# Peptides against a protein of PDB entry 6B4J, part 165

Target 1, 315 residues: chain A of PDB entry 6B4J
Amino acid sequence: DITMQWYQQLQDASMQCVLTFEGLTNSKDSQAKKIKMDLQKAATIPVSQISTIAGSKLKEIFDKIHSLLSGKPVQSGGRSVSVTLNPQGLDFVQYKLAEKFVKQGEEEVASHHEAAFPIAVVASGIWELHPRVGDLILAHLHKKCPYSVPFYPTFKEGMALEDYQRMLGYQVKDSKVEQQDNFLKRMSGMIRLYAAIIQLRWPYGNRQEIHPHGLNHGWRWLAQILNMEPLSDVTATLLFDFLEVCGNALMKQYQVQFWKMLILIKEDYFPRIEAITSSGQMGSFIRLKQFLEKCLQHKDIPVPKGFLTSSFWRS

## One batch from the design tools (peptide; made by RFdiffusion4, then SolubleMPNN)

Design b1_p23_1_s1 (from b1_p23_1, 13 letters changed)
Fold by OpenDDE base, seed 3:
Structure b1_p23_1_s1 (fold): chain B 315 residues (1-315), chain A 23 residues (1-23)
Amino acid sequence: as target 1 above (315 residues)
Amino acid sequence: SEREEIDKKLEEEAKKLFEELLK
């Protein structure tokens, strides 16, 4: 299966990246530890500062991240930090940066859906300039949210239950599995972030180039989801999240084909979702239902709340 | 590139899947 091959290749690349900077991460040298921490902060703090407040501030954050990845010194924590401080610094920063973007999906976007767009546009822009960061974003995303691939992890003989739960994307701490609502919230955030990334381009970049991971991947994602048996609660939740964020963009891109797909979802796929939806899971189902019905009735998918406008960039 | 090849294959798969779904 080509999808699983793609998944595995990205995971392998991520693993190889970790191995490349193992010397930095495992060093007992005080200076190396200091460098590691400085680099980690330099990579992650700017991402955490992303907000919907002003386009100018977002540009500053982007420039700082890009500068760091370009080997230029940046100010972090009152100190000058550069990836050149250690031979493994760049690999480490790329990995941590990618990890942080995904983490913002599962945390910030999960709690504030509108945050998807400013985070995504920065991620997209950085991805365009630094493809390795993009691959690592996918790797982190796929690992934390297999539904972003999409695939449903299967239990294998001899596997520990906790490991299986983790493969499904659940957090397991002290032998306690994450509550379903929190799980879905995190998955939603990551899917929303992904849906935003695939449609957004950094406005100050070379937009003549093809998006490194564009809407065609969104179309593929939908195709794969619809070819899979629905998973209780998960499919309804994430399908809604995905369509709410990138449905408008997909509609514009694929037009008639998009609407055919939407009808297919409503007429053929929805009953399958309903069949596996328990009374306690009706919330997600109803939300998706209402969304689809509204879109089909109005023959339009609204621009998602939080979508960045020209006025944002002039701010 | 290897990545481009994978993307192409993924697109082909998507096309096939939609064709099957929309029959």
Scores: peptide ipSAE 0.357, ipTM 0.876, DockQ to the pose 0.795
Fold by OpenDDE base, seed 5:
Structure b1_p23_1_s1 (fold): chain B 315 residues (1-315), chain A 23 residues (1-23)
Amino acid sequence: as target 1 above (315 residues)
Amino acid sequence: SEREEIDKKLEEEAKKLFEELLK
């Protein structure tokens, strides 16, 4: 299975990255610890500062992240920080940066869907300049949200229930599994972020280059989802999230093929979703149904709320 | 690169899947 091979390759790369900077992370040396913390803050704080307020501020954040990844010193916490402070600094920063982008998906975007776009455009732009960060974003995303691959982890004989739950993307703390609504909320945030990344390009980059992980991957994602048996509640929820965020872009890109796909979802896939949907899960199903019906009726998918406009970049 | 090859294969798979679905 090529999808699983891709998944595994990314996970392996991520694991290898962790091993590479293990010396930095496990060091008991006070200076190394200081460097680690400084690098971690330098990598993550700018991402947390991403907002929908102004394009100019977003550019400043982007430039800071890019500078850091380029080996230039940046100001963080009142100190000059550079990845050159440690031989493993760059790998560490790339990993933590990628992790933070995904965390913003599962936290910020989960709670504020519109936040997907400014986060995604920065992520996309950084990915274009730093492909390794992009790979690590995927690795983190795939691990936290296997449905972004997509695949549905299966329970294996002898597996601990908690491990299975974690594989599914649930948070398990103190032997307590995350509530389903919170789980879906986090998954939704990550899928929405992903859907935004694949359609956005950093406006100040070289637009002549091909998107490093563009809408073709969105098309692939849909193809894979539709060829899988639906998972209760999850499939309906995430399919809606995905289409709400990138459906308009997919429509513009794939035209007639896109509409054929939507019809297929409505006519052939919905009954399969419905068949596995319990009464308590009808909300997600109904939401997807209503969305698709509206889109088919109007022959249009609306531009998602929060989509970045030219006016945003002029602010 | 290996990554590019995988991406190509993923695209081919997607194409195949959609062709099958849209038949």
Scores: peptide ipSAE 0.361, ipTM 0.876, DockQ to the pose 0.759
Fold by OpenDDE base, seed 1:
Structure b1_p23_1_s1 (fold): chain B 315 residues (1-315), chain A 23 residues (1-23)
Amino acid sequence: as target 1 above (315 residues)
Amino acid sequence: SEREEIDKKLEEEAKKLFEELLK
């Protein structure tokens, strides 16, 4: 399966990256530890500062991240920090940066859906200039949210239940599995972030270039999801999240084909979702149903709340 | 590139899947 091959290739690349900077992460040397901490902060703090406040501030954050990845010194925590401080610095920063973008999906976007767009546009812009960061974003995303690939991890004989739950994306702490609502919120955040990334371009880059991971991947994701058996609660939730964020963009890109797909979901896929939906999970199903019915009735998909406008970039 | 080849194959698979679904 080409999808699984793609997944495995990205995971392998991520693992190789970790091995490359293992010397830095495992060092007991005080200087190396200091460098590691400084690099980690330099990579992650700018991402945490991303907000919907002003386009100019977002540009400053982007420029800082790009400078760091380009080997230029940046100010972090009152110190001058550069990836050149250690031979493994660049690999480490790329990995941690990518990880942080995904973490913002599972944390910030999960709680504030509108936050997806400013985070995504920075991620997209960085991805355009630094393809390895993009691959690592996918690797982190896929590992935390297999449904973003999409695939459903399978239970193997002899596997501990907790390990299987982790493979499915659940957090397990002290032998307690994460509550379903919290799990779905995190998955939703990551899917929403992904849906935003594939449609957004950094406005100050070379727009003539092809998006490194564009809407064609969104179209692929939908095709794969619809070809899979629905998973209880998960499919209805994530399909809604995805379509709410990038449905408008997909509509504009694929036009008639997009509407055929929506009709297919409504007529053929909904009954399959309903068949596996319990009374306690009806909320997600109803939300998806109402969204699709509204879109089909109005023959339009609304621009998602939080979508960045020209006025944002002038601020 | 290898990435481009994978992306192309993924797109082809998507096309095939939609064609099958829409029959």
Scores: peptide ipSAE 0.349, ipTM 0.874, DockQ to the pose 0.811
Fold by OpenDDE base, seed 2:
Structure b1_p23_1_s1 (fold): chain B 315 residues (1-315), chain A 23 residues (1-23)
Amino acid sequence: as target 1 above (315 residues)
Amino acid sequence: SEREEIDKKLEEEAKKLFEELLK
C-alpha cells in the first residue's frame, strides 16, 4: 500500500531526525542546554504568536521563522539565537518547529477553528521554502492523527490496550483514556489545519510554483476515506471538518468531479455512517447531514469562516 | 525527487480509487 509506505517513510525520517540531534538534546553541558532552550524557544514562540489580527504581523512572524531556518540570527527572549550555535541546531529547530505547527492544530485550532487559516498559511509558506519542515509536519500530524493519512491503526496480538488507544490518537494518562469529546476536538483541530494547509499559499512567495502539498492531497484523502469503512463518530466528525475547511477550494478545483463525489458521499457513504451512529453520537452525524444537504441544495460550498481575505493582508 | 515520486504515486492511487468509486 503506497499510503502506508508514505506514512512509514515519513515516520522513519522523523525518527532519524531525532537521532541526528540527540547529542544536543541529551547533552549535560550547560552551554549546550542553554543553546537547546534558546533554539526551542526561537522555533516555537513565533508560531504561538500567529493570530488573525493583522497580515503585517503574520509576515513578521513568517520572516522570523524563515530567517531562523536560513541560518540567520534572530532575536528570541532578548537574545540573539542562531541554528549555527550547534551543528545539530538546524535539525532540532526544524523538528521542533514542525511539532509546534501540529500542536497548534491540536490545541489552538481545536479550540478556535478560525485559527487554522493564519497558522496554515505560514506553515504552507515555510514548507515551500523548507521541504524538510513540511515532511516533519506530516510526520507529526500522522502520528498524532492517523486519520490524516488516513488509516485506522489495528490492534495487534500482545498489544496493550493503552498502546492501542494511543495509536488511535487518544491520550492516555495514569491509565485513564481521554474522553471522546476531547479526543474528537483535538483530531478536528489537526484535520482542519491540514485542510487549510493544502489549499493556502503564502502570498509573498513564488506562487507560480506548484504547492508542495496541495489540493491533490485533499482529493486523495477523500478518496481514501470513502474507500474505508466509517468509524463511529470519528468519520462523521472529521469528514465534516475537512469539507467545511477545504470543500470550497475542492469545488473550485475539481468542479463536476467534486459534485459527483459529494453525491456519492450523500447517497452511498452517508447511509453507512448512519448505520454505525448511535443515539449518543447524533450530533456529529446531524452536522454532517445538514452540511451535505445544504451544499447540494444550494449547489455551493461556502467559503469557510476565517478564510483570509485581501483586506487581511493589507492590515 | 523521492518526494515527487511518492506524490505522483499517491495521485495515481487517488485517481484509481475515484475511478472505482465512481463506476
Scores: peptide ipSAE 0.356, ipTM 0.875, DockQ to the pose 0.827

Design b1_p23_1_s2 (from b1_p23_1, 13 letters changed)
Fold by OpenDDE base, seed 1:
Structure b1_p23_1_s2 (fold): chain B 315 residues (1-315), chain A 23 residues (1-23)
Amino acid sequence: as target 1 above (315 residues)
Amino acid sequence: SEREEIDKKLKEEAERLFEELLK
């Protein structure tokens, strides 16, 4: 399976990255610990500062992240920080930065869907300039949300139930599994972030270049989802999230082909979702139904709430 | 590049899967 090969390749690359900076991570040296903390803060704080307030502020954040990745010193916590402070510094920063982008999907976007767009446009722009960061974003995303690949992890003989639950993307703390609503909320945030990344380009970059991970991956994701058996509650939730965020962009890009797919979803795939939907899961089902019906009726998919406009970039 | 090759294969897979869905 080419999809699983791609997944495994990204996971292997991520694991190799971790091994590369293990010396920095596990060091007992006081100076190394200080450098690690400074680099971690420098990599993650700018991402947490991303907001929908002003395009100029977003550009400042982007420039700071890019400078750090380029080996230039940046100010963080009142100190000058550079990836050159340690031989493993660049690998560590790239990994932590990518992890933080995915975490913002998991946390911030999960709670505030509109936050997907400013985070995604920065991630896309950084990915364009630093392809390794993009690969690590995918690796982190795929591990936390296997449905973003998409694939469904399988239970293997001898596996602990908790480990299987973690593979499915659930958080398990003190032998307590995460509630379904919280799980779906986190998965939704990550899918929405991904759907935003694949359609957005940093406006101050070279737009003549091909998107490093563009809408063709959105098409692939949909096709793969539709070729899989639906999962209870999960499929209806994430399919809605994906289409709400990038459906308009996919419609514009693929036109008639996209509408054929949407009809196929409504007529052939939706009944399969219905067949596995319990009475307690009707919320996600109804939401998807209403969305599909509205889009087909109006022959249009609305621009998602929070989509960045020209006025945002002039702010 | 290796990445471009992967992206090409993923695109081809998407097209194939779509055609299969329409059958």
Scores: peptide ipSAE 0.050, ipTM 0.698, DockQ to the pose 0.917
Fold by OpenDDE base, seed 5:
Structure b1_p23_1_s2 (fold): chain B 315 residues (1-315), chain A 23 residues (1-23)
Amino acid sequence: as target 1 above (315 residues)
Amino acid sequence: SEREEIDKKLKEEAERLFEELLK
């Protein structure tokens, strides 16, 4: 399975990255610890500062992240910080930066769906300039949300239940699995972020180049999802999230093919979702139904709320 | 590269899957 090969390759790259900077993370030296903390803050704080407020601020954040990744000193916590402070600094920063982008999907986007777009456009722009960060974003995303690959993890003989739950994307703390609503909320945030990344380009970059992970991957994602048996609640939720965020872009890109796919979803795949939907899961099902019906009726998918406009970039 | 080859195969797989679905 080529999809699983891709998944494994990214996970291997991520694991190798962790091993590369293990010396930095495990060091007991006071100076090394200081450097690690400074680098971690420099990598993550700018991402947390991303907001929908102003395009100019977003550009400043982007420039700061890019400068850091380029080996230039940046101001963080009142100190000058550079990846050159440690031989493993760049790998560490790339990993932590990628991790933070995914965490923003998991947390910020999960709570505020419109936040997907400013986060995604920065992530996309950084990915263009720093492909390794993009690969690590995928690795983190895939690990936390296997449905973004997509694949459905299976229980293997001898596996602990908690480990299986974690593979499915659940958080398990003190032998307690998170509630289904919280799980779906986090998965939704990550899928929405992903759906935004694949359609957005940093406006100040070289747009003549192809998107490093563009809409073709969205098309692939849909194809793979539709070729899989639906999961209760999960499929309806994430399919809606994905289509709400990138459906308009897919419609524009694939036109007639997109509509054929949408009809297929409504006529063939949706009944399969219905068949596995319990009365307690009708909310996500109904939401998907209403979305599909509205889009097919109007022959249009609306531009998602929070989509960045020209006015945003002039602010 | 290995990554480029995987991306190519992923694209081909997507196309194949849609062709099968849209029969």
Scores: peptide ipSAE 0.307, ipTM 0.864, DockQ to the pose 0.752
Fold by OpenDDE base, seed 3:
Structure b1_p23_1_s2 (fold): chain B 315 residues (1-315), chain A 23 residues (1-23)
Amino acid sequence: as target 1 above (315 residues)
Amino acid sequence: SEREEIDKKLKEEAERLFEELLK
């Protein structure tokens, strides 16, 4: 399975990255610990500062991240920080930066769906200039949200239930599994972020180049989802999230093919979702239903709320 | 690159899957 091969390749790359900077992370040297902390802050704080407020601020954040990744010194916490402070600094920063982007999907986007777009456009722009960061974003995303691949992890003989639950994307703390609503909220945030990344380009870059992970991956994701048996509550939730965020972009890109796909979802796949939907899970089902019906009726997918406009970039 | 090859194959797989679904 090419999808699983892709998944595994990215996970392997991520693991190799961790091994590469292990000397930095496991160092007992006080100076190394200081460098690690400074680099971690320099990598993550700018991402946390991403907001929907002004395009100019977003550009400043982007430039800071790019400068850091380019080996230039940046100011962080009142200190000059550079990846050149340690031979493993760049690998560490790339890993932590990628991790933070996914975490913003998991947390910020989960709570505020509109936040997906400013985070995604920065992530996309950084990915274009630093492909390794993009690979690591995918690796982190896939690990936390296997549905972004998509695949459904299977229980293996001898596996602990908690480990299986974690593979499914659930957080398990003190032998207590995360509540389904919180789980779906986090998964939704990550899927929405992903759906935003694949359609957005940093406006101040060289747009003549092909998107490093563009809408073709969205098309692939949909194809794969539709080829899988629906999972109760999860499929309806994430399919809606994905289509709400990138459906308009897919419509513009694939046109007639998109509408054929949407009809297929409504007429063939949706009944399969319905068949596995319990009375307690009708919320996600109804939301997807209403979305599909509205889109088909109006022959239009609305531009998602929070989509970055020219006015945003002039602010 | 290996990544580019994988991306190509993923695209081809998507196309195949949609063709199959739309039959």
Scores: peptide ipSAE 0.317, ipTM 0.864, DockQ to the pose 0.811
Fold by OpenDDE base, seed 4:
Structure b1_p23_1_s2 (fold): chain B 315 residues (1-315), chain A 23 residues (1-23)
Amino acid sequence: as target 1 above (315 residues)
Amino acid sequence: SEREEIDKKLKEEAERLFEELLK
């Protein structure tokens, strides 16, 4: 399976990255520990500062991240920080930055869906300039949300139930699995972030070039989902999330083909979702139903709430 | 233009992927 090969390749690259900076991570030297913490903060704090408030602030954040990745010193926590402070600094920062982007999907976007767009546009822009960060974003995303690949992890003989639950994306702490609603909320956030990334370009980059991970991957994702058996509650939830965020962009890009896809979803795939939906899971099902019906009726997918406008970039 | 070529390629890919889905 080409998709699984791609998944594994990204996971291997991510693992190799971790091994590369293990010396920095495991160092007992006080200076190395300080550098590690400084680099971690420099990589993650700017991402946490991303907001919908002003385009100018977003540009500052982008420039800071780009500067850091370019080997330039940046101010963080009142100190000058550079990836050149340690031979493994760049690898470490790229990994932690990518991890933080995905974490913002998992946490911030999960709670505030509109936050997907400013986070995604920065991520996309950084990805364009630093492809390795993009690969690591995918690796982190795929690990936390296998549905973003998409694939459904399978239980293997001899596997512990907790390990299987973690593979499915559940958090398991002290032998307690997270509640389904919290799980779906986190998965939704990550899918929404991904859906935003694949459609957004940093406006100050070379937009004439191909998107490093563009809408074609959105089309691929949909196609793959539709070729898979639906999962109870999960498929309805994430399909809605994905279409709400990038449906408009897909419509504009693929036009008639998109509508054929949407009709296929409504007429062929949706009944399969219905067949596996219990009475207690009707919320996600109804939401998807209403969305599909509305879009087909109006022959339009609305621009998602929080989509960045020209006025945002002038602020 | 380069952009038009990119869009063309994306459209062709979409068509291909859709056809594959229907098989």
Scores: peptide ipSAE 0.047, ipTM 0.708, DockQ to the pose 0.232

